# Peptides against a protein of PDB entry 4J2C: the designs that were tried, part 93

Target 1, 107 residues: chain A of PDB entry 4J2C
Amino acid sequence: MEDPFFVVKGEVQKAVNTAQGLFQRWTELLQDPSTATREEIDWTTNELRNNLRSIEWDLEDLDETISIVEANPRKFNLDATELSIRKAFITSTRQVVRDMKDQMSTS

## One batch from the design tools (peptide; made by RFdiffusion4, then SolubleMPNN)

Design b2_p26_4_s1 (from b2_p26_4, 15 letters changed)
Fold by OpenDDE base, seed 1:
Structure b2_p26_4_s1 (fold): chain B 107 residues (1-107), chain A 26 residues (1-26)
Amino acid sequence: as target 1 above (107 residues)
Amino acid sequence: SEREEEEKKRKENRKKLKEYYKSLLE
């Protein structure tokens, strides 16, 4: 069986792009209430929150796999470079999500 | 809905992820 890590990673990358688009629209709606309906604001906010939550779930599971690999080196023969790439992906993606969430919580 | 189907897929992927690494530990 192929390692599902890459499948989940790919889905997270797609979800991040979607979330960034929603976040941009969310910002625009809040900056100009005259051009925004309550319906669109609510929809955009909910969709954005749901997407971010899904990303966070995936990141938690991806992060767990790294912990498993590092705790069981005899069972997993991952290259150090590959492991670093996986860690960097999780760290950078968490930061992107955190930045959006921070801006949402302060608005 | 499309979102619901996407969430189902994501849940399935997470399940596969867990099962894959669990099986390698056994």
Scores: peptide ipSAE 0.573, ipTM 0.904, DockQ to the pose 0.700
Fold by OpenDDE base, seed 2:
Order: structure tokens, then sequence, then C-alpha cells
Structure b2_p26_4_s1 (fold): chain B 107 residues (1-107), chain A 26 residues (1-26)
């Protein structure tokens, strides 16, 4: 079996892009109530929250793999550069999700 | 639904991820 890390990473990135689109629409709907319906606001909010939750779940699993590799360096053929890339992805993605969640919680 | 299928795929990939790294520890 091939390392599925990149597959999960790719799906997380797609989910982030989707969430960012939903977040943008969510912001627009709240900025101009005259063009917004309660139904669309609710739908957008729910879809956004679902996407963010899925991302966070995947990030936890990805982060666990990092811990496993670092605890067992001789069992995995991953150099410092690869680990750095993986860690950076998790960290930056968590920040993106956090930023959206923070803005949603204050609205 | 498309969302349901996507969630199913995500769960499957999480399972594969766990199994892959667990197998390498054995």
Amino acid sequence: as target 1 above (107 residues)
Amino acid sequence: SEREEEEKKRKENRKKLKEYYKSLLE
C-alpha cells in the first residue's frame, strides 16, 4: 500500500477551498440582508460548519501520523524536509480553519 | 447524496491512513 497521507492532504485542501467559498458567501449574506434568505443563510452556515468539522477531523488524523513517524524514525523513510512540509500543512490549515471559526463565533 | 458519498470517502481514507501507519509499526 502507498502512503495515503497525500490523498488525505488533497481532500483536506479541497475541503478548505470549499469552506472558503462558503465562508465568503456567508459573509456576503450577512452584509446585505436584503439579498439574503433565512434558508440560504442556514444552508450556508450548516455546510460551512460541516466542512470545517471534516477538515479538523482529518487534521487530527494527519497530525497523529506525524507523531507516529517522529516516535519511530527508523521505521519510516521520511526525511526532515518531508516532515516539515507535512507539519507546515497541518499548522497552516488549522490556522485557516480557526480564522473562519473565530469570525463565525463573533457573528 | 453527494455529501454522503464524500463523507464516506473521507472516512474510508481515514481508515486507510490509520491502517497504513499501524501496519508499519508491526
Scores: peptide ipSAE 0.547, ipTM 0.893, DockQ to the pose 0.789
Fold by OpenDDE base, seed 5:
Structure b2_p26_4_s1 (fold): chain B 107 residues (1-107), chain A 26 residues (1-26)
Amino acid sequence: as target 1 above (107 residues)
Amino acid sequence: SEREEEEKKRKENRKKLKEYYKSLLE
């Protein structure tokens, strides 16, 4: 079997883009209540939260693989640069998700 | 739907991910 890490990574990236779109709409709806229906606000909020939760779960799965690799360096001959890229992706993506969650919690 | 297919694919890939890295420890 081929290493599925980057397949999952790609799916997470796509999910982040979707979440960012929902977040943008969420922000717009709250900025002008006169043009926002309660139904759309609720739908957008729920979809956004669900997407963010899904991303976080996927990041945990990806992070676990890194832990496995680092604990078994002789079984996993991964290039140091590749491992760094994997770690950086998880860290940066978590930050992006956190930023959106923080803004939602303070609104 | 496209959404359902994407979610199904994600679940499958998560399973593959876990299986791949667990199998290499054997």
Scores: peptide ipSAE 0.548, ipTM 0.895, DockQ to the pose 0.820
Fold by OpenDDE base, seed 4:
Structure b2_p26_4_s1 (fold): chain B 107 residues (1-107), chain A 26 residues (1-26)
Amino acid sequence: as target 1 above (107 residues)
Amino acid sequence: SEREEEEKKRKENRKKLKEYYKSLLE
């Protein structure tokens, strides 16, 4: 079986792009009430939250794999560079999600 | 819906992810 890490990573990347688009629209809707309907605001907010939640679930599971690998280094043929890339991806993506969530919570 | 199908796929991927890494410990 192929390593599913990259599949999940790819889905997270796509979800981040989608979330960023939704977040941008969310911001625009709140900035200009004349162009915003309650329906679109609610839809955008809901889709954004759902997307972010999915990302967070994926990140938790991806992070768990890192812990498993680091606890059993001889069972996995992952070099330091690959592990660093995986860790960096999780860390940076969590930050992106956190930034959006922080802005949403203050609005 | 499209979102529901996507979420289902995501859940399946997460399941496969866990199974893969846990299986390698056996």
Scores: peptide ipSAE 0.586, ipTM 0.908, DockQ to the pose 0.699

Design b2_p26_4_s2 (from b2_p26_4, 11 letters changed)
Fold by OpenDDE base, seed 2:
Structure b2_p26_4_s2 (fold): chain B 107 residues (1-107), chain A 26 residues (1-26)
Amino acid sequence: as target 1 above (107 residues)
Amino acid sequence: SEKKEEEEKRKENREKLREFYQEKLE
């Protein structure tokens, strides 16, 4: 079996792009309510929150694989560079999600 | 629906991760 980490990573990346688009629209709708309906605001908010939640869930799954690999390095034979890249992806993606969530919670 | 499709995709991915990383350790 091929390592599925990259498949999930790819899906997370796509979800992040989607979330960023939704976040941009969310910001625009709230900045100028005259250009938006209540329905669109509610839809955008809901979609964004759900998307962010999904990303966080996937990141937890990916983070678990890191722990498993670190506990069993010889079984998976991942070099330090690859492991570092995986860790960095999780960390940076969590930060991106956190930034959006923080801005939503303060609105 | 798109939501259903996404949900199934996520389930599949979780299963793959489990099979590759966890089941091999059992």
Scores: peptide ipSAE 0.559, ipTM 0.896, DockQ to the pose 0.690
Fold by OpenDDE base, seed 5:
Structure b2_p26_4_s2 (fold): chain B 107 residues (1-107), chain A 26 residues (1-26)
Amino acid sequence: as target 1 above (107 residues)
Amino acid sequence: SEKKEEEEKRKENREKLREFYQEKLE
């Protein structure tokens, strides 16, 4: 079986791009209420929150794999460079999600 | 629907991760 980590990573990256688009629209709608319908605001907000939640869930699954590999290095035989890349992706993606969530919670 | 397809894909990916990492240790 091929390591599925990169597949999930790719889906997370796609979800992040989608979330960023929704977040931008969310910001635009709040900046100009005259052009924003309540229906679109609610839809955008809901879609964004659901998207972010999905990303966070996938990141938890990816993070668990890191813990398993580090606890069983001989079993998986992944080099330090690969592990560093995986860890960096999870950390940076969590930060991107957190930044959007922080801005939404303060609005 | 796109949403349903995405959800099924996520479920499949979670299962693949479990099989490759957790189940492999047993």
Scores: peptide ipSAE 0.559, ipTM 0.897, DockQ to the pose 0.713
Fold by OpenDDE base, seed 1:
Structure b2_p26_4_s2 (fold): chain B 107 residues (1-107), chain A 26 residues (1-26)
Amino acid sequence: as target 1 above (107 residues)
Amino acid sequence: SEKKEEEEKRKENREKLREFYQEKLE
């Protein structure tokens, strides 16, 4: 069985791209209310929140795998470089999500 | 629907992660 980490990682990356697009639209809608309907604002807001929540959920799953690997290093035999890449991905992606959430909460 | 397909994919991914990382240790 192949390690599914990179598959989930890829899906998270796609979800981040989608969220960034939604976030951009969300920003545009709120910057010029005259060009926005309440329906589109609500839809965009909900879709964005749902996407971000899904990403966070997947990141939790990925983060758990790292904990398992670190608790069982001989079982998985991942080198330090690979483990570092995985950790960095989770950390940086969480920050991207956090930045969007922070901007949404202050608007 | 696309939403349903996405949810099923996520469920499948979670299952794969569980099988590889959890059950592999059992």
Scores: peptide ipSAE 0.557, ipTM 0.896, DockQ to the pose 0.714
Fold by OpenDDE base, seed 3:
Structure b2_p26_4_s2 (fold): chain B 107 residues (1-107), chain A 26 residues (1-26)
Amino acid sequence: as target 1 above (107 residues)
Amino acid sequence: SEKKEEEEKRKENREKLREFYQEKLE
């Protein structure tokens, strides 16, 4: 079996792109309320929140794999560069999610 | 639907992820 990490990583990346699109729309709706319906605002807000939570959940699953590899290095044969890339993806993606969440909580 | 198919694929990939890393621990 091939390592499914990259497959899940790809799904998370797509989810982030979707969330970023929703976030952009969310900001636009709030910047010009006269052109926005309450229904669209609520829908966009809920979809965005749900997507962000899903991403966070997936990142936890990916992060768990890192812990497993680091606890059992001989069984996975991942070099330092590969592990670094995986960790960097999780860290940077969490930051992107956090930035959006912070903006939503202050609006 | 596309959404349903995506959800099933997501579940499958999560299962594969779990199986891969748990199998190596055996």
Scores: peptide ipSAE 0.543, ipTM 0.897, DockQ to the pose 0.896

Design b2_p26_4_s3 (from b2_p26_4, 16 letters changed)
Fold by OpenDDE base, seed 3:
Structure b2_p26_4_s3 (fold): chain B 107 residues (1-107), chain A 26 residues (1-26)
Amino acid sequence: as target 1 above (107 residues)
Amino acid sequence: SRREEEERRREENRKKLREFYESLLK
């Protein structure tokens, strides 16, 4: 069986790109209210929040696999480099999500 | 709906992850 970690990782990466696009649009709408409709602002805000929550859920699933591997090192054939890459991906992605959420909460 | 599809995708992925990593514990 192929390791499904990479499937979920890929989907998270795509979701991050989508969220970044929504975030950019969200920023543009708030920077120029004359060109923005309330409908688009609300839609963009809602879509962005939902997308960010989706990413967070997937990251929790990925993080759980890390915990399993680290708790059972002899049962998994993952070297330290691969494990570090996976952990770094989760950490950095959480930071990206956090940065967007922080900016949304202060706007 | 898109949300329903997303939830189904997440559940399926969660199941796949669990099956893969939990099975290797045996």
Scores: peptide ipSAE 0.567, ipTM 0.914, DockQ to the pose 0.557
Fold by OpenDDE base, seed 4:
Structure b2_p26_4_s3 (fold): chain B 107 residues (1-107), chain A 26 residues (1-26)
Amino acid sequence: as target 1 above (107 residues)
Amino acid sequence: SRREEEERRREENRKKLREFYESLLK
C-alpha cells in the first residue's frame, strides 16, 4: 500500500495556495471598500475560513501519523530526513494558517 | 453540496491514513 501521507499533503498544499489567494483578495476588498461588494466580501471571507478550517483538520490527521511513527520508529523505516520534512511541513503550514487567522481576527 | 463533498474527502483520507499507519503496527 502506498503511503497516503503524500496524498493528504498534496491536498493541503493546494488548499494553502487557494487560501493565500483568497486572503489576498480579502485584504484588497477591505482596503478599498468603494470597490468591494458585500456579496464578494462575504463570499471571500466564508471561502477563506472554510479553506483554513479544512487545512487545520488535515494537519491534525497528518500530525497524528507523526506521533504514531515517532512512537514506533522501527515499524515504519522512515529516515530522519523524511520525518523532519513531514514535521516541518506541518509546523510551517500551521504557522501560515495562524498568521492569516490572526490578521482576520484583528481586522 | 461542496462542503459535504469536502467532508467526505476528509473522512476518506482519514480512513486511508488510519488503515495504513495502524495496520503497520500489527
Scores: peptide ipSAE 0.572, ipTM 0.915, DockQ to the pose 0.588; fails the geometry check
Fold by OpenDDE base, seed 5:
Structure b2_p26_4_s3 (fold): chain B 107 residues (1-107), chain A 26 residues (1-26)
Amino acid sequence: as target 1 above (107 residues)
Amino acid sequence: SRREEEERRREENRKKLREFYESLLK
């Protein structure tokens, strides 16, 4: 079996792109209420929140694999560069999600 | 629904991750 880490990573990347699109629309709707309906605002807000939660859930699963590898280096023998790339992806993606959540909570 | 499909996908991914990494610990 191929390492499922890359499959989940790719799906997280797609989810981030979707969330960013929803976030942009969310910002536009709140910036000019005259162009927004209550239905679209509610839908966009709900979809965005759901996407962000889904991303966070996947990141937790990916982060667990990092912990397992680091606790058992001889069993996995992953290249240090690859491990760093995986950790950096999780860290940077969490930051992107946090930034969107922070802006939503202050609005 | 889209949400249901996404949840099923995520559950499957979680199982695959656990099976792959936990199996290598044996």
Scores: peptide ipSAE 0.571, ipTM 0.914, DockQ to the pose 0.621
Fold by OpenDDE base, seed 1:
Structure b2_p26_4_s3 (fold): chain B 107 residues (1-107), chain A 26 residues (1-26)
Amino acid sequence: as target 1 above (107 residues)
Amino acid sequence: SRREEEERRREENRKKLREFYESLLK
């Protein structure tokens, strides 16, 4: 069977893009409150938070696979480059999520 | 609902990840 890591990775990437769009809208709504409805603000905020949480959960699942591979290097035909790419994806994605969360918490 | 669908998908993915990587450990 195909490695489902890439399937989940792809879904995380899509979720990140969605979150970034929601975050942009969120900032726009806050920048011009006179034109923003409470309903849209609430919807955007909730969707964004849910999306970010979803990403975090998926990253945990992906991170677990990394731990398995690193603990059993002979069982998996992953070279250092591939493993590095996977780890970098998780790390960078977590940072992206963290940045959005930090900005939301200060607003 | 959308949320339930996402949760179901996540659970499915978790299952797939587990089955794939744990199977290779055997």
Scores: peptide ipSAE 0.569, ipTM 0.914, DockQ to the pose 0.559

Design b2_p26_4_s4 (from b2_p26_4, 15 letters changed)
Fold by OpenDDE base, seed 1:
Order: C-alpha cells, then sequence, then structure tokens
Structure b2_p26_4_s4 (fold): chain B 107 residues (1-107), chain A 26 residues (1-26)
C-alpha cells in the first residue's frame, strides 16, 4: 500500500479552496443584508462551518501521522525535508482555517 | 447525494490513513 498522506492532503487543499469561496460569499452577504435572503445567509454560514470542521478533522488525522512517524523513525523512511513539508502544510492550513473562524466569531 | 459521496470518500481516506500507519507499527 502506498502512503495515503498526499491523497488526504490534496482533498484538504480542495476543501480549503471551497471554504475560501464560501467565506467570501459569507462576507458579501453580511456586508449588504438588503441583497441577501435569510435562507442564503443561513445556508452559507452552515456550509462554511461544516466545511471548516471537516478540514480540521482531516488535519488532526494528518497530524497524528506526523506524531507516529516521529515516534517511530526506524519504521518510517521519511527524510527531514518531506517531514518538514508535511508539518508546514498542517501548520499553514490550520492558520488559514483559524483566520476564517476568528472573523466569523467576531462578526 | 454529492455531499454523501464526498463524506464517504473522506471516511475511506481516514480508514486508509489509519490502516497504513498502524500496520507499519505492527
Amino acid sequence: as target 1 above (107 residues)
Amino acid sequence: MEKEEEEKKREENRKKLREYYKSLLE
């Protein structure tokens, strides 16, 4: 079996792009309520929250793999560069999600 | 249906991650 990390990483990247689109629409809807229906606001808000939650869940799974690799270096042949790339992806993606969540919670 | 299929894919990916990394520890 091949390492499925990159597959999940790719799906997370797609989910982030989707979330960013939803977030942009969410911002637009809240900036001008007169042009937005309550239905669309609620739908967008819920979809965005669910999307972000899914991303966070996937990131936890990816982060767990990092911990496993670091705890068992003799069983996994990942070099420092590959491990750094994986860690950087998780860290940066968490920050992107956090930024959106922070803006949602303060609105 | 699309959302359901997407969630199913996520579940499969999570399963693959667990199976791959846990099996290498055995």
Scores: peptide ipSAE 0.501, ipTM 0.882, DockQ to the pose 0.731
Fold by OpenDDE base, seed 3:
Structure b2_p26_4_s4 (fold): chain B 107 residues (1-107), chain A 26 residues (1-26)
Amino acid sequence: as target 1 above (107 residues)
Amino acid sequence: MEKEEEEKKREENRKKLREYYKSLLE
């Protein structure tokens, strides 16, 4: 079996793109309430929240794999560069999610 | 249906992820 990390990473990236689109629409709806229906606002808000939660869930699983590798370096064929890339992805993605969540919580 | 398939895929990916890294510890 090949390392499935990249598969999950790819799905997270897609989910982030989806969330960013929903976030943009969410922002637009709130900026011009006269052109927005309550139904679309609620739908967009719920979809966005669900997507963000899914991303966070996957990031937790990815982060756990890093912990396992670091605790057992001899059992995994991963160099420092690869681990750094994986960590950077998780950190940066969490920041993107956090930024959206912060904006939603203050609106 | 699309959402259901996506969730199924996510579940499968999570299982594969866990299985891969746990198996290498043996």
Scores: peptide ipSAE 0.502, ipTM 0.881, DockQ to the pose 0.743
Fold by OpenDDE base, seed 5:
Structure b2_p26_4_s4 (fold): chain B 107 residues (1-107), chain A 26 residues (1-26)
Amino acid sequence: as target 1 above (107 residues)
Amino acid sequence: MEKEEEEKKREENRKKLREYYKSLLE
């Protein structure tokens, strides 16, 4: 069976793009309340939170694979560069999610 | 429908991921 890591990674990337779009709309709605309906605000907020939660869940699973590989280097025999790329993706994506969550919590 | 299918795909991917890496430890 092919390594599912890249499949999950791809879905996370897509989800991040979706979240960024929702976050932008969320910001716009809050900046001009006169043009924002309560319905759209609530929908956008809910969709954004759900999307971010899904990303975080996938990142946890991806991060677990890293731990498994690092604990068993002889069994997986992954290239150091590949492992570094995987770790960097998880770290950077977590930061992107954190930034959006921080801005939402302070609003 | 789209959201439901997307979530189903995510769940399947999660299962595949865990099964793949745990199986390699055996």
Scores: peptide ipSAE 0.504, ipTM 0.882, DockQ to the pose 0.754
Fold by OpenDDE base, seed 4:
Structure b2_p26_4_s4 (fold): chain B 107 residues (1-107), chain A 26 residues (1-26)
Amino acid sequence: as target 1 above (107 residues)
Amino acid sequence: MEKEEEEKKREENRKKLREYYKSLLE
């Protein structure tokens, strides 16, 4: 079996791109209420929250794999560079999600 | 329906992660 980490990573990246688009629209809708409908605001907000939640869930699963690898380095053929890249991806993606959530909670 | 399929895909990916990383410890 091939390492599914990259598959999940790819899906997370797609979800992040989608979330960023939704977040941009969400911001625009709230900045100009005259051009916004309640339906679109609700839809955008819901879709955004769902995407962010999905990302967070996937990141938790990915983070667990890191812990497993670090606890069992001989069972997994991963070098320091690959592990660093995986950790950096999780950390940076969590920050992106956190930033969007923080802005949503304060609006 | 699209959301259901997406969730199904995510569930499958989660299963694959568990199978790959936990089964190797057995």
Scores: peptide ipSAE 0.507, ipTM 0.883, DockQ to the pose 0.736

Design b2_p26_5_s1 (from b2_p26_5, 12 letters changed)
Fold by OpenDDE base, seed 2:
Structure b2_p26_5_s1 (fold): chain B 107 residues (1-107), chain A 26 residues (1-26)
Amino acid sequence: as target 1 above (107 residues)
Amino acid sequence: DESLEKYYSKLLKHLSEEERKKLLEK
């Protein structure tokens, strides 16, 4: 069986792309009310929040897998480079999510 | 192995049945 980490990682990446698209639309709707309906604003906002929540959910478990691997290095054939890449992915993705959430909370 | 079980449990729960099926096929 292949390592499911990469499958989950892929799902997160797709969710991030979706969220970024929703975030862009969200900003556009708020910046130009003449082109926005309340229904679309609400829908976009809810979809965006749901996507961000989903990403955070995945990241928490991905992050825990890192801890499991680090605590049991002999049971997992992951070199330092791969582990570093996984950590970097989690860190950078969390930052991307945080940035969007921060902008939403201040609006 | 508890660590392996925990590792996979943390990941597989995020996968659809189809995705899990694909993993098992490989």
Scores: peptide ipSAE 0.602, ipTM 0.889, DockQ to the pose 0.760
Fold by OpenDDE base, seed 5:
Structure b2_p26_5_s1 (fold): chain B 107 residues (1-107), chain A 26 residues (1-26)
Amino acid sequence: as target 1 above (107 residues)
Amino acid sequence: DESLEKYYSKLLKHLSEEERKKLLEK
């Protein structure tokens, strides 16, 4: 069986790309009210929040799998390099989400 | 093994039925 970690990682990557596009549109709508309707602002905001929530949900479980592997190294065929890559992905993705959320909360 | 069960359970719940089927076929 293929390692499900990479499938979930792929889902997170797709969600990040979608969120970045929505975030860009969100900033444009708020910067130029003459081109923005309340309906589009609300739709974009809701879609963005849903994507960010989905990413955070996946990242929590991805992070917990790291702990499971590290607590049971003999049960998993993962070397230090692979674990480092997984940890770096989680850390960097959380930072990307945090940056968007911070800007949304201060607007 | 309990650790393996926890590992897979933590991840598989995020997958659709189709994604799980594809995973099992490999």
Scores: peptide ipSAE 0.603, ipTM 0.889, DockQ to the pose 0.774
Fold by OpenDDE base, seed 4:
Structure b2_p26_5_s1 (fold): chain B 107 residues (1-107), chain A 26 residues (1-26)
Amino acid sequence: as target 1 above (107 residues)
Amino acid sequence: DESLEKYYSKLLKHLSEEERKKLLEK
């Protein structure tokens, strides 16, 4: 059985791409109210928040798996490079999510 | 092993039945 970490990672990556697209549309709608309906704004906002929440949910557990591995290094055959890659992914993805959330909270 | 069980439980709960099935096939 393959390591399910990569499957979840893949889901996160897809969700990030989706969220970024939604975020772009969200910004466009707010920048030009003449082309925006309340319905689309609400839909986009909800979809975006749902995606971001999903990402954060995944990242939380991904992060916890790292803690588990680090606490039990002999039980897992993960080299330092792979572990570093996983950590970097979580960190960078959290930053991306945070940036979008920050802009949403201020708008 | 408890650590392994915890590890997999943290991840598998994010997967659909289909995804879990695919993992088992590999």
Scores: peptide ipSAE 0.605, ipTM 0.890, DockQ to the pose 0.779
Fold by OpenDDE base, seed 3:
Structure b2_p26_5_s1 (fold): chain B 107 residues (1-107), chain A 26 residues (1-26)
Amino acid sequence: as target 1 above (107 residues)
Amino acid sequence: DESLEKYYSKLLKHLSEEERKKLLEK
């Protein structure tokens, strides 16, 4: 049986890609008002915020699994390399989300 | 084991029934 962590990780990665696309459109709409309708601005803003919130929630669950493994190493047999990869993914993904949120808060 | 149950519960809730089925077949 495969470890379901990689599947959830993949779903988070897809969500990040979606958020990055929405963020790009969000910046384009704000940079050129002539191409932006109020409806699209509102939709893009709301969808982006919802996606970012969803990613943060998923990262909390992934982070909790790491805590469970580290508290019970004899039950999971995950080596230091795999744990480092998982931690790095969570850390880097949180940074990507934070960067987008920071830019949204200053606009 | 409680830790294993908690671990899988945290992850499987994000998956569809089909995805869970595929994992169980591996």
Scores: peptide ipSAE 0.600, ipTM 0.888, DockQ to the pose 0.755

Design b2_p26_5_s2 (from b2_p26_5, 12 letters changed)
Fold by OpenDDE base, seed 4:
Order: structure tokens, then C-alpha cells, then sequence
Structure b2_p26_5_s2 (fold): chain B 107 residues (1-107), chain A 26 residues (1-26)
């Protein structure tokens, strides 16, 4: 069976891309209210928050899988390089999410 | 195995039924 980590990772990556697009639109809407409707602002905001929440949800579980693997190295066929890649993905993705959330909370 | 069970449970709950089926088929 293929390692499902990669599938979830892929879902997170897609969600990040979606969130970044929504965030860009969110920023544009707030920067020029004359071109923004309340409906689009609300929709964009909600979609963005939902995506960010989904990403964070996935990252928490992905992070826990790392802990499981590290605690049981003999039960998994993951080398140090793969684990490093997974950790880096989680860390960098969390930063991306945090940056967007920080700007949303400030604005 | 408890560790393996937890590992897969954590990941599968984020997948659709179709995705799960695809993975299980491999």
C-alpha cells in the first residue's frame, strides 16, 4: 500500500495554493472598497478561513505522524532524508498559514 | 500494531473514501 502521507501532503499543498489565491483577493477587496461587495468580502473571508483551518487540521495530524515514525523507526521504512522533507514541509506550511492569519487578524 | 494503526488512522481520516480505496488497492 502506498504511504497515505503523500496524499494528505498533496491535499495540504492544494489548500495552500487555494488559500493564497483567496488571500490575494481578500487583500485586494480590502484595499479598494469601491470595487468590493460585502457579499464577496464575506465569501472570500469565509473560504479563506475554512482553507486555513483545514490546513492547520491536516498539519497537526501530519506532525503527529512524524512523532509516531520517530518513536517507532523499526516499524516504518522512512529514512532521515524523507523525515527531514516531511518536517520541513510542515514547518514551512505552518509559517505560510501563520503569515496569512497574522495579516487577517491585523486588518 | 498500535503505532501503525495510529499512523494510518491519522492520515486516512483526511482522505475521501475513494482515495482510501485507491490506496488500499495498492
Amino acid sequence: as target 1 above (107 residues)
Amino acid sequence: DEALERYYSLLFKHLSEEERKKLLAK
Scores: peptide ipSAE 0.655, ipTM 0.912, DockQ to the pose 0.799
Fold by OpenDDE base, seed 2:
Structure b2_p26_5_s2 (fold): chain B 107 residues (1-107), chain A 26 residues (1-26)
Amino acid sequence: as target 1 above (107 residues)
Amino acid sequence: DEALERYYSLLFKHLSEEERKKLLAK
């Protein structure tokens, strides 16, 4: 059986890409109200928040898998490089999500 | 194995049934 970590990782990355697109539209709508309807703003905002929440949920579980692997290194046979890549993905993705959330909260 | 069970449970719950089937088939 193939390791499902990278499948979930791929799904998270797709969700990030979707969120980034929604975030871009969100910023455009707020920057030029004349081209925006309240309905589109609300829809975009809600979709964006839902995507970000979903990503955060996935990252929590991915992060826990790291802890499990680190506590049982021989059972999973992952070298330091692979673990570093997984950790870096989680850390960087959390930062991307945090940056979007911070900008939304200050709007 | 408790560790393996937790590991896969954490990941499988984020996968569709189709995705899980593909992984199990490999």
Scores: peptide ipSAE 0.654, ipTM 0.911, DockQ to the pose 0.802
Fold by OpenDDE base, seed 5:
Structure b2_p26_5_s2 (fold): chain B 107 residues (1-107), chain A 26 residues (1-26)
Amino acid sequence: as target 1 above (107 residues)
Amino acid sequence: DEALERYYSLLFKHLSEEERKKLLAK
């Protein structure tokens, strides 16, 4: 059976891409209020927040899987490099999400 | 195995039914 971690990782990556697109639109809408409707701003904001929340949800569980693997190395037999890649993915993705959230909170 | 069970449970809950089926088939 294929390791489901990679599937979830892929979903998170797609969600990040979607969020980044929404974030870009969000910034554009706020930069020129004359061309932006309140409805679109609200929609974009809500969609963005929902996506970010979803990503964070996934990351929490992905992070827990890391802990499980580290506590049971013989059961999973994961290469140290692979484990590092997984950790790096979670860390970097959290940072991406945090950066967007920080900018949203200050606007 | 508790560890394996938790591992897969954590991941499968984020997958669609179709995705789960595909993984189980492999």
Scores: peptide ipSAE 0.656, ipTM 0.913, DockQ to the pose 0.798
Fold by OpenDDE base, seed 3:
Structure b2_p26_5_s2 (fold): chain B 107 residues (1-107), chain A 26 residues (1-26)
Amino acid sequence: as target 1 above (107 residues)
Amino acid sequence: DEALERYYSLLFKHLSEEERKKLLAK
């Protein structure tokens, strides 16, 4: 059986891509009000915030799997390289989410 | 095993039944 971590990782990455698209549209709408309706601004803002919260929740589950592996190394037999890759993904993804949230809080 | 059960439960809850079937078949 293949490790399901990579499948969930892929789903999180797709959610990040979606959030980045929403964030781009969000910035465009705020920079040029002539191209923005109140309805689209509200929809984009809400969808973006919901998407970011969903990603953060998914990252908590992925982070807990790492804790389980590290507490039970003989049961999973993942090498240091694979664990490093998983940790780097969680850290970098959290940073991407934080950057978008920081920009939204200053608008 | 408690650790294995928690590990797979955390991940499988994000997957569809078809995705789980594909993984279990390998």
Scores: peptide ipSAE 0.652, ipTM 0.911, DockQ to the pose 0.775

